# Ledger of designs, part 158: peptides against a protein of PDB entry 3ZOQ

Target 1, 223 residues: chain A of PDB entry 3ZOQ
Amino acid sequence: QLLQDSWWNQLKEEFEKPYYQELREMLKREYAEQTIYPDSRDIFNALHYTSYDDVKVVILGQDPYHGPGQAQGLSFSVKPGVKQPPSLKNIFLELQQDIGCSIPNHGSLVSWAKQGVLLLNTVLTVRRGQANSHKGKGWERLTDRIIDVLSERERPVIFILWGRHAQMKKERIDTSKHFIIESTHPSPFSARNGFFGSRPFSRANAYLEKMGEAPIDWCIKDL

## One batch from the design tools (peptide; made by RFdiffusion4, then SolubleMPNN)

Design b2_p25_2_s2 (from b2_p25_2, 18 letters changed)
Fold by OpenDDE base, seed 1:
Structure b2_p25_2_s2 (fold): chain B 223 residues (1-223), chain A 25 residues (1-25)
Amino acid sequence: as target 1 above (223 residues)
Amino acid sequence: MEAAEAELAELIARLGLSAVVERYF
């Protein structure tokens, strides 16, 4: 649990709270008795790759992929060699249409994370084959605090909120300081209702440039 | 597989169940 110092300073009080201790004990049992994703060492990868101070953009997901070898602790991202899930395929289609990036031959979004894109799920673990199985166990309280401390930050953040679940977090974001990009979810069930053509990548970069920050290189190289 | 998934997606969208299905894909 070696978080970067910047996140530790923001979250250290949460780890001492009863809810987090209960969550930790639950997770110990779950990892011992069930197949849980991601690997326990990858749970906080979003925070490991993107420090509190380096966050430029936040992309919220719900919970990790629940299939073997998929989840790597980053929202929407899959490990190299894993077939791209439908939502991720649609993300890359929109990326191509928005700013002309080629579709990568893998689904790892680590390159975004390293540039300051916080790829955060609201729930950070899941049982194999059981979507949202760890909902309501304490993760949401921690991830709400992550959103809160980012909202309180003086340096602006861009929040990309795809679908209703992510958009429910809008109430926690100070929209006088921070910018929100909203659309329907990239899922095949909703992408045609507003995600396609929403151009979140170019819009995010336009705001970064207005803020005097370097834009994100959203294009992902093949492995 | 992709065509079948798209058809199912469209059906679920029509039924207003998009929020439930978003987490599975």
Scores: peptide ipSAE 0.078, ipTM 0.723, DockQ to the pose 0.209
Fold by OpenDDE base, seed 2:
Structure b2_p25_2_s2 (fold): chain B 223 residues (1-223), chain A 25 residues (1-25)
Amino acid sequence: as target 1 above (223 residues)
Amino acid sequence: MEAAEAELAELIARLGLSAVVERYF
């Protein structure tokens, strides 16, 4: 699968490295022997929907949803027709309270991705029913490189870092150029400890406006 | 129900287990 030229230029060297070749071989076996999510064609959807140059905002997730039909290669996002996971429901609650958007009747965040919101998981695949099963297999090195090349970009990026896992990536971000929005994770187990009321959407748009960029239309239309 | 969830969240936060819980939701 050919990435967009902009991402290919940034990442081509990674794909030639031994770690990625090993990851690729592992994934070939996993997809052949196990049920792996997302669909192999959807693994790089975050990069497909949002080119390197078009990235305005990054939202980091951990790994894909591990239930049938859920993951679509975008952090926190689920395919249309799929019940919204608890964290996503809380994201939409905060969205409503922050900027007045209606809660959509689906969980697809593709509209954000198409506007320059890179919905990146640090690990891009998972075994069915086994959360974090592909942790430490090489994805983190690639996704760290994605963060690095964005950090090195002259044009500023806004990084939204929900929870401790995402916040661990803060050290890779040049805060002299880029903006970071941090809060607790939208999970029901953490949302009331700082995520609710954090207003990440309005804050992101405020930064975009300061940069002279068009804000994100965070409101998601019903399907 | 909201109060119970808040209490659990607070407990999880105090125990430093937020990262563990985050991956499941």
Scores: peptide ipSAE 0.095, ipTM 0.740, DockQ to the pose 0.160
Fold by OpenDDE base, seed 4:
Structure b2_p25_2_s2 (fold): chain B 223 residues (1-223), chain A 25 residues (1-25)
Amino acid sequence: as target 1 above (223 residues)
Amino acid sequence: MEAAEAELAELIARLGLSAVVERYF
């Protein structure tokens, strides 16, 4: 079965709701009239790379990078050849300190996604140069549902919640069966206040091992 | 790459965003 089928079964009811139809129509206009990121074919990359059943870890972001060629449809990830944004650099610094991985020469997190790390933004599109320009347009309702159906899943999930925005979603997560890893955001403005030294990668793998699952290979190979 | 694009296109089509994708394909 295609990775698409597992998410479709979980989300099909949302796509029939008025809010999503309104979002759809808004996006049609936005992509026609504005430069919107990511590319329309990349909007749902998180769901494409990581099926509902294959989700092991969730990393929540806010919205896509709003610069040219950056957004890849995966939270914190950038396309190869793109300069690593400051938050991503800090993620790799923590990765190095946590489990000894080298800093990759690119910023693509696709290798994580393919291993079951759902790299989900709460808002999946953005106007060029306008951070959070698509906030409150319906994406949050869909992505809340994604969190809900994962929370309802019997097989445990690890949620990595960096910063206040992501942590606000904790109330939607059944902590009796799912695991939460919280810290400050990897942003240069907050990383020194708790992100550095939080060791989210080793902690996530420790939970996976406890569950009898294969750990994530967090180390990213150079291209 | 072509197969991956086709699979993604199908996903987007199911999500009712075909009109958006069609502009880029």
Scores: peptide ipSAE 0.018, ipTM 0.476, DockQ to the pose 0.019
Fold by OpenDDE base, seed 5:
Structure b2_p25_2_s2 (fold): chain B 223 residues (1-223), chain A 25 residues (1-25)
Amino acid sequence: as target 1 above (223 residues)
Amino acid sequence: MEAAEAELAELIARLGLSAVVERYF
Protein backbone atom coordinates (compact mmCIF):
# COMPACT_ATOMS: atom_id res chain seq x y z
CA GLN B 1 0.00 0.00 0.00
CA LEU B 2 1.08 3.55 -0.70
CA LEU B 3 1.63 5.56 2.46
CA GLN B 4 1.57 9.30 2.88
CA ASP B 5 4.95 10.83 2.14
CA SER B 6 5.62 11.68 5.78
CA TRP B 7 5.23 8.06 6.86
CA TRP B 8 7.13 6.75 3.85
CA ASN B 9 10.12 8.88 4.78
CA GLN B 10 10.07 7.42 8.29
CA LEU B 11 9.42 3.79 7.37
CA LYS B 12 10.89 3.20 3.88
CA GLU B 13 13.96 1.49 5.34
CA GLU B 14 11.76 -0.98 7.20
CA PHE B 15 9.94 -2.03 4.04
CA GLU B 16 13.26 -2.97 2.45
CA LYS B 17 14.31 -5.21 5.35
CA PRO B 18 14.08 -9.01 5.10
CA TYR B 19 11.62 -9.32 8.00
CA TYR B 20 9.08 -7.14 6.22
CA GLN B 21 9.52 -8.96 2.93
CA GLU B 22 8.92 -12.23 4.76
CA LEU B 23 5.86 -10.72 6.43
CA ARG B 24 4.58 -9.57 3.06
CA GLU B 25 4.99 -13.02 1.54
CA MET B 26 3.28 -14.59 4.54
CA LEU B 27 0.37 -12.16 4.18
CA LYS B 28 0.01 -12.91 0.47
CA ARG B 29 -0.37 -16.59 1.32
CA GLU B 30 -2.70 -15.92 4.26
CA TYR B 31 -5.05 -13.68 2.26
CA ALA B 32 -5.13 -16.23 -0.55
CA GLU B 33 -5.75 -19.30 1.62
CA GLN B 34 -7.58 -17.93 4.70
CA THR B 35 -10.11 -15.29 5.66
CA ILE B 36 -7.96 -12.46 6.99
CA TYR B 37 -9.06 -9.17 8.56
CA PRO B 38 -9.10 -6.36 7.79
CA ASP B 39 -9.37 -6.19 4.00
CA SER B 40 -5.85 -6.01 2.57
CA ARG B 41 -6.50 -2.47 1.34
CA ASP B 42 -7.39 -1.39 4.90
CA ILE B 43 -4.31 -2.76 6.72
CA PHE B 44 -2.59 0.63 6.90
CA ASN B 45 -5.71 2.78 7.42
CA ALA B 46 -4.28 4.20 10.65
CA LEU B 47 -1.34 5.63 8.69
CA HIS B 48 -3.57 6.67 5.79
CA TYR B 49 -5.89 8.76 7.96
CA THR B 50 -3.15 10.23 10.17
CA SER B 51 0.15 11.38 8.66
CA TYR B 52 3.39 11.25 10.64
CA ASP B 53 3.39 15.02 11.07
CA ASP B 54 -0.31 15.20 11.97
CA VAL B 55 -0.17 12.69 14.84
CA LYS B 56 -1.34 14.35 18.05
CA VAL B 57 -2.49 11.31 20.02
CA VAL B 58 -1.69 7.60 19.80
CA ILE B 59 -4.07 4.91 21.04
CA LEU B 60 -2.51 1.45 20.96
CA GLY B 61 -4.45 -1.75 20.42
CA GLN B 62 -3.25 -5.34 20.18
CA ASP B 63 -4.63 -6.81 16.94
CA PRO B 64 -7.74 -6.38 14.75
CA TYR B 65 -11.18 -7.73 15.55
CA HIS B 66 -11.45 -11.22 14.08
CA GLY B 67 -15.18 -11.27 13.27
CA PRO B 68 -16.79 -10.67 9.87
CA GLY B 69 -17.02 -7.05 8.77
CA GLN B 70 -15.61 -5.64 12.03
CA ALA B 71 -12.01 -4.53 11.50
CA GLN B 72 -11.29 -1.45 9.42
CA GLY B 73 -7.57 -0.98 10.10
CA LEU B 74 -8.03 1.23 13.18
CA SER B 75 -7.56 0.09 16.79
CA PHE B 76 -10.85 -0.43 18.68
CA SER B 77 -12.85 0.84 15.68
CA VAL B 78 -15.52 -1.10 13.77
CA LYS B 79 -17.20 -0.42 10.45
CA PRO B 80 -20.62 1.24 10.48
CA GLY B 81 -23.47 -1.24 10.82
CA VAL B 82 -21.39 -3.54 13.04
CA LYS B 83 -22.39 -4.14 16.65
CA GLN B 84 -20.07 -2.30 19.01
CA PRO B 85 -17.68 -4.72 20.74
CA PRO B 86 -17.62 -4.68 24.57
CA SER B 87 -14.38 -2.69 24.89
CA LEU B 88 -15.62 -0.08 22.44
CA LYS B 89 -18.89 0.25 24.33
CA ASN B 90 -16.89 0.94 27.47
CA ILE B 91 -14.77 3.50 25.62
CA PHE B 92 -17.96 5.34 24.68
CA LEU B 93 -19.30 5.10 28.23
CA GLU B 94 -16.11 6.71 29.52
CA LEU B 95 -16.30 9.30 26.75
CA GLN B 96 -19.81 10.20 27.87
CA GLN B 97 -18.83 10.45 31.53
CA ASP B 98 -15.59 12.29 30.79
CA ILE B 99 -16.73 15.04 28.41
CA GLY B 100 -20.48 14.52 27.93
CA CYS B 101 -20.52 13.05 24.41
CA SER B 102 -23.55 11.05 23.36
CA ILE B 103 -23.11 7.35 22.58
CA PRO B 104 -22.93 7.07 18.78
CA ASN B 105 -25.13 4.64 16.86
CA HIS B 106 -22.01 3.14 15.21
CA GLY B 107 -18.47 2.19 16.19
CA SER B 108 -16.35 3.99 13.60
CA LEU B 109 -13.51 6.07 15.04
CA VAL B 110 -12.49 7.48 11.64
CA SER B 111 -13.36 11.00 12.84
CA TRP B 112 -10.68 10.67 15.54
CA ALA B 113 -8.12 9.42 13.03
CA LYS B 114 -8.79 12.37 10.72
CA GLN B 115 -8.04 14.75 13.59
CA GLY B 116 -4.63 13.27 14.38
CA VAL B 117 -5.47 10.30 16.62
CA LEU B 118 -3.30 7.41 15.43
CA LEU B 119 -5.40 4.31 16.14
CA LEU B 120 -2.57 1.79 15.89
CA ASN B 121 -2.67 -1.93 16.58
CA THR B 122 0.68 -3.58 17.31
CA VAL B 123 -0.34 -6.42 14.98
CA LEU B 124 -2.21 -5.27 11.87
CA THR B 125 -3.85 -8.49 10.63
CA VAL B 126 -5.69 -11.50 12.05
CA ARG B 127 -7.28 -14.75 10.88
CA ARG B 128 -11.03 -15.05 11.19
CA GLY B 129 -11.96 -16.33 14.62
CA GLN B 130 -8.32 -16.63 15.75
CA ALA B 131 -7.19 -13.76 17.96
CA ASN B 132 -3.45 -13.04 17.81
CA SER B 133 -2.97 -15.56 14.99
CA HIS B 134 -0.49 -13.20 13.30
CA LYS B 135 1.45 -12.40 16.48
CA GLY B 136 5.23 -12.71 16.09
CA LYS B 137 5.17 -12.59 12.28
CA GLY B 138 6.89 -9.22 11.87
CA TRP B 139 4.16 -6.63 12.52
CA GLU B 140 5.48 -5.89 16.01
CA ARG B 141 8.87 -4.89 14.60
CA LEU B 142 7.26 -2.44 12.20
CA THR B 143 4.86 -0.99 14.78
CA ASP B 144 7.69 -0.68 17.31
CA ARG B 145 9.49 1.39 14.68
CA ILE B 146 6.36 3.54 14.29
CA ILE B 147 6.43 4.20 18.04
CA ASP B 148 10.18 4.87 17.91
CA VAL B 149 10.00 7.46 15.11
CA LEU B 150 7.14 9.21 16.91
CA SER B 151 9.15 9.19 20.14
CA GLU B 152 12.09 10.72 18.27
CA ARG B 153 9.88 13.46 16.80
CA GLU B 154 10.50 16.93 18.21
CA ARG B 155 6.82 17.87 18.30
CA PRO B 156 5.25 16.19 21.35
CA VAL B 157 2.78 13.30 21.14
CA ILE B 158 0.24 12.04 23.66
CA PHE B 159 0.26 8.26 24.12
CA ILE B 160 -2.87 6.70 25.58
CA LEU B 161 -1.86 3.29 26.93
CA TRP B 162 -4.78 1.13 28.04
CA GLY B 163 -3.77 -2.11 29.71
CA ARG B 164 -0.52 -4.01 30.14
CA HIS B 165 0.17 -4.79 26.48
CA ALA B 166 0.11 -1.14 25.49
CA GLN B 167 1.96 -0.09 28.64
CA MET B 168 4.86 -2.38 27.75
CA LYS B 169 5.63 0.09 24.96
CA LYS B 170 6.28 2.87 27.48
CA GLU B 171 9.99 2.02 27.52
CA ARG B 172 10.18 3.14 23.88
CA ILE B 173 8.67 6.56 24.60
CA ASP B 174 10.79 9.57 25.57
CA THR B 175 8.76 10.87 28.51
CA SER B 176 10.86 14.03 28.61
CA LYS B 177 9.13 15.12 25.38
CA HIS B 178 5.92 13.12 25.21
CA PHE B 179 2.92 12.66 27.48
CA ILE B 180 1.52 9.32 28.59
CA ILE B 181 -1.99 8.60 29.82
CA GLU B 182 -2.23 5.16 31.44
CA SER B 183 -5.12 3.14 32.82
CA THR B 184 -6.50 -0.37 32.86
CA HIS B 185 -7.92 -1.72 29.61
CA PRO B 186 -11.52 -0.85 28.54
CA SER B 187 -12.30 -4.59 28.43
CA PRO B 188 -15.19 -5.68 30.67
CA PHE B 189 -12.59 -7.72 32.56
CA SER B 190 -10.58 -4.64 33.57
CA ALA B 191 -12.58 -1.45 32.94
CA ARG B 192 -13.98 -1.23 36.48
CA ASN B 193 -10.47 -1.42 37.92
CA GLY B 194 -9.29 1.94 36.63
CA PHE B 195 -10.43 2.64 33.06
CA PHE B 196 -13.77 4.08 34.11
CA GLY B 197 -13.11 7.47 35.63
CA SER B 198 -9.63 7.74 34.06
CA ARG B 199 -10.89 10.58 31.80
CA PRO B 200 -8.36 10.05 29.01
CA PHE B 201 -10.18 12.32 26.55
CA SER B 202 -10.26 15.47 28.66
CA ARG B 203 -6.72 14.79 29.87
CA ALA B 204 -5.46 14.44 26.30
CA ASN B 205 -7.12 17.71 25.33
CA ALA B 206 -5.63 19.42 28.38
CA TYR B 207 -2.15 18.41 27.22
CA LEU B 208 -2.89 19.55 23.66
CA GLU B 209 -3.98 22.95 24.95
CA LYS B 210 -0.79 23.26 27.02
CA MET B 211 1.19 22.61 23.84
CA GLY B 212 -0.77 25.24 21.93
CA GLU B 213 -2.47 22.60 19.79
CA ALA B 214 -6.11 22.37 18.83
CA PRO B 215 -7.97 19.86 20.99
CA ILE B 216 -9.57 16.74 19.57
CA ASP B 217 -13.31 16.74 19.03
CA TRP B 218 -13.90 13.33 20.54
CA CYS B 219 -17.67 13.41 20.10
CA ILE B 220 -18.85 11.18 17.27
CA LYS B 221 -21.93 12.01 15.22
CA ASP B 222 -24.51 9.41 14.33
CA LEU B 223 -24.64 8.10 10.77
CA MET A 1 -23.29 -10.96 25.91
CA GLU A 2 -21.27 -7.97 27.06
CA ALA A 3 -23.16 -7.92 30.31
CA ALA A 4 -22.46 -11.59 30.86
CA GLU A 5 -18.73 -11.10 30.43
CA ALA A 6 -18.74 -8.14 32.79
CA GLU A 7 -20.64 -10.14 35.38
CA LEU A 8 -18.21 -13.01 35.03
CA ALA A 9 -15.28 -10.65 35.45
CA GLU A 10 -16.81 -9.22 38.59
CA LEU A 11 -17.46 -12.69 39.95
CA ILE A 12 -13.89 -13.78 39.28
CA ALA A 13 -12.57 -10.66 40.98
CA ARG A 14 -14.89 -11.05 43.96
CA LEU A 15 -13.95 -14.68 44.48
CA GLY A 16 -10.24 -14.00 43.99
CA LEU A 17 -10.03 -16.73 41.37
CA SER A 18 -7.80 -14.79 39.00
CA ALA A 19 -6.01 -11.52 38.50
CA VAL A 20 -7.48 -8.92 36.20
CA VAL A 21 -7.39 -10.31 32.68
CA GLU A 22 -6.70 -7.98 29.82
CA ARG A 23 -8.66 -8.89 26.72
CA TYR A 24 -8.86 -7.08 23.40
CA PHE A 25 -12.42 -7.37 22.09
Scores: peptide ipSAE 0.094, ipTM 0.714, DockQ to the pose 0.169

Design b2_p25_2_s3 (from b2_p25_2, 14 letters changed)
Fold by OpenDDE base, seed 2:
Structure b2_p25_2_s3 (fold): chain B 223 residues (1-223), chain A 25 residues (1-25)
Amino acid sequence: as target 1 above (223 residues)
Amino acid sequence: MKKAEEERERLIKELGESKVVELYY
């Protein structure tokens, strides 16, 4: 996939490295032999919707939804018409309690992405019905680099890190420049242990305002 | 709530938090 100039300039060296070439070859085989999500054209949607320079907020996910028609290349987001997964429902519940947004009738977070919310999974592909099936294949190295280049950016970024998996990336973030919002994961197994009431959306906007940047309109319109 | 928390903790101990999250992402 062709990346826009801002991300290309930051990541071009990664694409030339052996690990990424191996990943690419693996993906070619996987997409040919298996049902892989998201669509190959959607793998880098997070980077397509949100340029390197436009990143205001990062929300880290693990890997794409592995059900038919769900994944759209954005963490936690599902295509319109797809039933909202449990964690996403909880995200919207927290959104409602945090800043008063109505719960949308769909699960697409594209509107966030277009405003500078990088909805990044650490692993960008998955086999149908097999969560984490592409873990350890090279994506993590690339996405670590994405975090690194954002951390190296002078203009501050807000990292929203839900759960331990995402929080493991904290060591890569220069907290002298960037802001971190941490809580338990929105999963039903963990949401009541800290995610609910964490108010990540208002907190993110508070940081943006502190930086003199426009806040994110987190409220999602119905389709 | 205590029972649910205990179940969660047991599952996290057995499967790891990432796996527990994976079941309900």
Scores: peptide ipSAE 0.103, ipTM 0.666, DockQ to the pose 0.337; fails the geometry check
Fold by OpenDDE base, seed 1:
Formats: C-alpha cells, structure tokens, sequence
Structure b2_p25_2_s3 (fold): chain B 223 residues (1-223), chain A 25 residues (1-25)
C-alpha cells in the first residue's frame, strides 16, 4: 500500500528495515494461507483517513476485530451493517452521556477519522477468530514509530488511552507538548470502573479549543 | 468488592488485562 506523502515522509525508513520486511513476508503467507482481517487494502486505513499533519486526536486500540466483515482498519470501528461490539456500544453510551450525541445505527467511526482522529491499533492485522494472533510480529514496532513521530510533532496531539495496554504507550509521549486522556477500557469488564463518566470527548474538545483548533464533531449520523 | 469485580480481578491475574479486554472487545 502506498501511504500519503505526510505519513510516507515520517515512516518510509521503517519500511526498509528488516523487521518490516519480515512482517511483510509473514503477512503475505498469512493472507494466503489464513483468513486475515482486515482486508489487506484496509490495513492502513487509519493513516489513509487521517494525515500526519491533520491528526488532532489519537485513540489507541490493541488489534482488529477478528470476526467476518468487522474490522475496517480503524480502532474500535466496525463496517456499516455490522453489529456494534460491546466496547463500541459503551463508547457510544459514554458519548451520549458526555455530550448528548444519539447512539448511531452503525459502528463506523470514519467520520471521526476524517476530522483528524487517528484510530490506531497497535497491531494492525489478526487471524479470524484468534484475537491478538499477530502480536509480536512487527506491527508494534511500526505503530510505536507512529506514536513517536506524533510525539515529536510540534503541533500538539491529544492521546486518548483507554486501559493499561494503551496506557503503556504513555512513556513514548512528550507530555510537555501533548495531552493525555486516560481511563479504564470501555470493555464491559472495566467500563464501570472509570470509563463511564470519564467524558473523553468533551475533554478532548476542551483541549482543542484551548489550542485554537476546531473541535471534533463526535456525533455520528445514521446511515 | 462486588462479586463481578472480584471475578474480573481474578481473570486479570490469570489471563492479563489485555486478554480480559479481548473477551469483550
């Protein structure tokens, strides 16, 4: 896949490194021999929808949904027509309580991505039915670099870090420049322990406004 | 601590938080 210029300039050196070449060869085998999600053309959708310069907010996920037709290359997001996964439902519940948005009739977060919300998983592929099956294969090094180059950017970014996995990336973020919004994960197992009531959407917009940036329209229209 | 939270903590200890989250991603 060809990345847009803004990301290519930031990441081109990674693609020449042995780890990424090994990852690529692994992925070629995986896509040939297994059912892998998302579609290979959608792996970098987060970077496709949100340029390096346009990133306002980052929301980190772990890895793609592993069910048929779900993953679309954006963290927490599912393709239209797909039932909203439990964590996503809780995200929308918090969105409603936070800023009054209606619960959308779909789970696509593309509208966020188009506004500068980088919906990044730390691992960008998964085998069908096997959560985290591509952990430790090289994606984390690339996505760490994505976080690093954003951290190095002069223009501030807001990082929304739900749960411990995402929060482990905080050490890579220059908090002198960038803002961090942390809470427990939206998963049903953890949402009531801090995610609900955390108001990440209004808080993100408050930071954006303070920075003189246009806020995100977090409300998602029905399809 | 609620029974459900105790079970959650047990699962976190056994599986790791990330894996527990994956059960309800």
Amino acid sequence: as target 1 above (223 residues)
Amino acid sequence: MKKAEEERERLIKELGESKVVELYY
Scores: peptide ipSAE 0.067, ipTM 0.636, DockQ to the pose 0.366
Fold by OpenDDE base, seed 4:
Structure b2_p25_2_s3 (fold): chain B 223 residues (1-223), chain A 25 residues (1-25)
Amino acid sequence: as target 1 above (223 residues)
Amino acid sequence: MKKAEEERERLIKELGESKVVELYY
């Protein structure tokens, strides 16, 4: 897939490396032989919607939803018409309690992405019905580089790190320049242990305002 | 509810949060 120039300039060296070529060949086989999510055209949607220069906030996910029609290349986001997964429902509950947004009638977070919220999974593909099936195949190396180049950026970024998996990436982030918002994961198994009441949306906007940047309109319109 | 929460916490402790997320994303 062709990336925006800003991302291409940051990542072009990765695409030339053997690990990525091997990943690409693996993906070609996977997509040919079985159902892989998201659609191959949507793998890099996070980078398509949010340029390197436009990133204001990063929200890290693990890997795409593995059910039909769910994944759209954005962490936690689902296509319109798809039932909101439990973690996403909890995200919207926290959003409502944090800043008063109504619960949307869909689960698409594209509006966040378009405003500079990089909705990045650490693994960008998954086999149907097999969570984390593409773990350790090369995506993590690329997405680590994405985090690295954002960390190296002079203009500050806000990283929202829900749960231990995302928080493991904190060591790659220059906290002298960038801001971290941490809590437990929005999953029903962990949300009550710190995610609820963490108010990541208002906190992110507070940082943006402090930086002299426009806040994110986190409220999502119904479709 | 209390029992379910305790079980969730046990699972998180045993499997790790990341694995629990995989089970209930």
Scores: peptide ipSAE 0.074, ipTM 0.656, DockQ to the pose 0.317
Fold by OpenDDE base, seed 3:
Structure b2_p25_2_s3 (fold): chain B 223 residues (1-223), chain A 25 residues (1-25)
Amino acid sequence: as target 1 above (223 residues)
Amino acid sequence: MKKAEEERERLIKELGESKVVELYY
């Protein structure tokens, strides 16, 4: 799949490595024999919408939604017309309480991506109905490299790490240059234990302002 | 809330936190 030049320059060596070639061969079989999400054209949407140089904020997810028509190639995001999943609903509730945004009538986070919010899953594909089914197949090595090259960037990045899975990536982030916002996950099982009231959106914008950068417009317009 | 927290802790012990999150993705 074609990447824009800014990401290609950072990742081109990974695509030549055996692990990635094996991953590609696995994916060819999976997409041919089973229903895999997202659409193969959308796998790298996070990198398509947000260039390496334009990244301001990173929000890490685990793997794509595994239901029909849901996954958009962006962490936590769903295509327009798709019912908002429970964690996404809680994200919008916190957004409303944090900075006063209205809850949108859809679940697409593309407007965030276009402003420099990298919505990255650690695993970029999934089998229909089988959460985390492509764990340990090679994606984690590539997405670790994505985190690494962002950590190595001179211009600071803000990492929003919801839950323990995302927080395990802290060891890869140079905290002398970059900022980390941590809380429990927005899942109904964990949101009441720290996600609600964590105010990640205003905190992210506060860091951006300190850096002299334009804040993110987190409010999402209805369709 | 206390019962919900006890249930959450039980599920985390049995499945791991990542799996508990997956139930509500």
Scores: peptide ipSAE 0.077, ipTM 0.656, DockQ to the pose 0.341

Design b2_p25_2_s4 (from b2_p25_2, 19 letters changed)
Fold by OpenDDE base, seed 1:
Structure b2_p25_2_s4 (fold): chain B 223 residues (1-223), chain A 25 residues (1-25)
Amino acid sequence: as target 1 above (223 residues)
Amino acid sequence: MEADEAKLEALIKELGLSEVVDRYF
């Protein structure tokens, strides 16, 4: 899929590099021989919904959900009609406690993406039923570059880093320009250790308002 | 089965792999 011009200008050199060519060839084989998520047309949905210039907030995930119909190319997000995964349920619980939003009847975060929330996984594909099956295949180098070019941007970005994996990317972020909101992961195994009560949504909006930008409407309407 | 699952959860939490566990369960 063609990236938006703003992302293409930032990333075009990566696509010519050997690592990405190897990744692409690997993905061609994987999609032909295995069930891979998300759909190949949805791999870059995070970049499709949120242009480089429109990014206000970044939420980092690890890799896509590996169940049928779940992944839609956005971190933590699931397609409408899909049961909300445990981490996503906890995200909505925190959203309700933080800013009073109702729990939506679906798990699609597309409304956030359209407002400038880059929902980026560090690995953009996964084999069915095999979490992290595409780890170390080249995606991390591309997504590191995405973080790098955002870090280099003059206009500040808010990075929401849930859990240790996301927080490892902090070293790539210029904290003199950009804001970081850190907590434990929303997973049931870690949410009670700091995610709940972290109020990432109100904190993000407070930064946006301070910068003179429109806040994110984090509340998700039912479908 | 529940006891083994709890042990696995505890181990994964201890190893800082909570994000991976959330995807399996």
Scores: peptide ipSAE 0.031, ipTM 0.586, DockQ to the pose 0.174; fails the geometry check
Fold by OpenDDE base, seed 2:
Structure b2_p25_2_s4 (fold): chain B 223 residues (1-223), chain A 25 residues (1-25)
Amino acid sequence: as target 1 above (223 residues)
Amino acid sequence: MEADEAKLEALIKELGLSEVVDRYF
């Protein structure tokens, strides 16, 4: 996939490395032989919607939704017309309680992405019905590099790290330059243990304002 | 089914696997 120039400049060396070539060949076979999500054209949507220079906030997910029509290449986001997954519903509940946004009638977070919220999964593809099926295939190395180059950026970034998996990446983040917002995961199994009431949206905007940046309009309009 | 779900939920919490639950439910 063609990346924006800003991401290409940061990641071009990764794409030439053996691990990524192996990943690419694996993906070619997977997409040919299996049902893989998201659509191959949507794999890098997070990078397409949010350039390297435009990143204000990063929200880390694990891997894409593995149901038909769900994944759109953005962490936690689902295509319009798709039922909101439980974690996403909880995200919107917290959004409502945090900053008063109405719960949208869809689950697309594209409006966040367009404002500089990098909705990055650590693994960017999945087999239909098989969560984590592409874990350990090379995506994590690329997405670690994405985190690294953002951490190395002089302009500060806000990292929202929900749950243990995302929080494991905090060691890669230069906290002398960047801000971290941590809580439990929005999953129904963990949301009541700290995600609810964590107010990640207002806290992110407070950091942006401190940096002299425009805040994110987190409220999502109905379609 | 509800009893099995409750047991699974308890196990997932105990193992710290709460982040993956929304992909199965």
Scores: peptide ipSAE 0.032, ipTM 0.597, DockQ to the pose 0.186; fails the geometry check
Fold by OpenDDE base, seed 4:
Structure b2_p25_2_s4 (fold): chain B 223 residues (1-223), chain A 25 residues (1-25)
Amino acid sequence: as target 1 above (223 residues)
Amino acid sequence: MEADEAKLEALIKELGLSEVVDRYF
């Protein structure tokens, strides 16, 4: 028997709303007429790997990588065998400096997702080679609702908000219940302005320990 | 890649997320 989908219970009303139906119809056309990333079956991988009840940490991204074979339906994550994007390289550099993890030989963050790290982009699809091409098409309304229902959850969540785009979502988070870790973005353009040395991984684990929860094993094994 | 797909499919089935996926396309 299938387990009850905790995300479905939280989001079912959104899927019936006109904006989402319009988004769905748009996506059907886009996937039929264009090369869209990620694969359609991977769009909701963040929700697939991390149930509503299992979310411990949220890491917000903007939109998927727009190159072939890159996007995995998880923010910042790339499929195995894909060259690590600059931001992801910086994430691993900070991970190494923060808690001593080795830099993995791949860029898949699935191991984080499976431990309760919701790797959520605010926009969940993109046209090949066209960053933010699906901005303002309805994804933001759904992902805002995802943030809202997490904010409403009694069990605390840790939100890691890298850069201004993610930090704009702070207003939707009940900071009386939930924890926020903010810094500049891991992008090469901003990482030296506060991301490096921000120690988000140890800080997240410190919050989890204070909550009586198991810490995240942030170290990623080679494949 | 096949191992990861199999794990994902198993996870989707286990968690009952198929209804969500099927409604998107």
Scores: peptide ipSAE 0.017, ipTM 0.434, DockQ to the pose 0.019
Fold by OpenDDE base, seed 3:
Structure b2_p25_2_s4 (fold): chain B 223 residues (1-223), chain A 25 residues (1-25)
Amino acid sequence: as target 1 above (223 residues)
Amino acid sequence: MEADEAKLEALIKELGLSEVVDRYF
């Protein structure tokens, strides 16, 4: 899959490494023999929508939604016309409470991605109906490198880390340069324990303004 | 289906896998 030049320059060395070649061969078999999400052309959509230099905010997810038509290569996001998953509904509830945005009639977060919000899963593919089926196959090493090169960037980044899985990546982030927003996960099982009321959207914009950057328009228009 | 869903929910909670719940429910 062809990446933007900015990401290619940061990641080209990874693509030549044995682990990534093994991952690619595994994926070729998986896509041939199984139903894999997202579509192979959408695997790197997070990097396609948000260049390395344009990243302002990072939101980490675990792995793609494993239902038909859901995953579009962006963490927490679903294609238009797809029912909003519970965690995404809670994200929109917090968005409404935090900064007054209306709940959109769809679940696509593409408008965030286009503004510099990198919606990155740590694992970029999944088998239909089998959550975490591609865990430990090499994606985590690549996505760790994505976090590393962003951490090494001089221009500051805001990392939004919901839940323990995302928070484990904090050790890779230079907190002398970059900002961290942490809370419990938006899942119905954890949202009431700290996600609700965490106000990640207004806090992210406050950091952007402090850096002299344009804030994110987090409000999503109806399609 | 409801019984299996409830069992899975309980297991996910027990294992502290709350981040995975939105993919099943």
Scores: peptide ipSAE 0.029, ipTM 0.592, DockQ to the pose 0.154

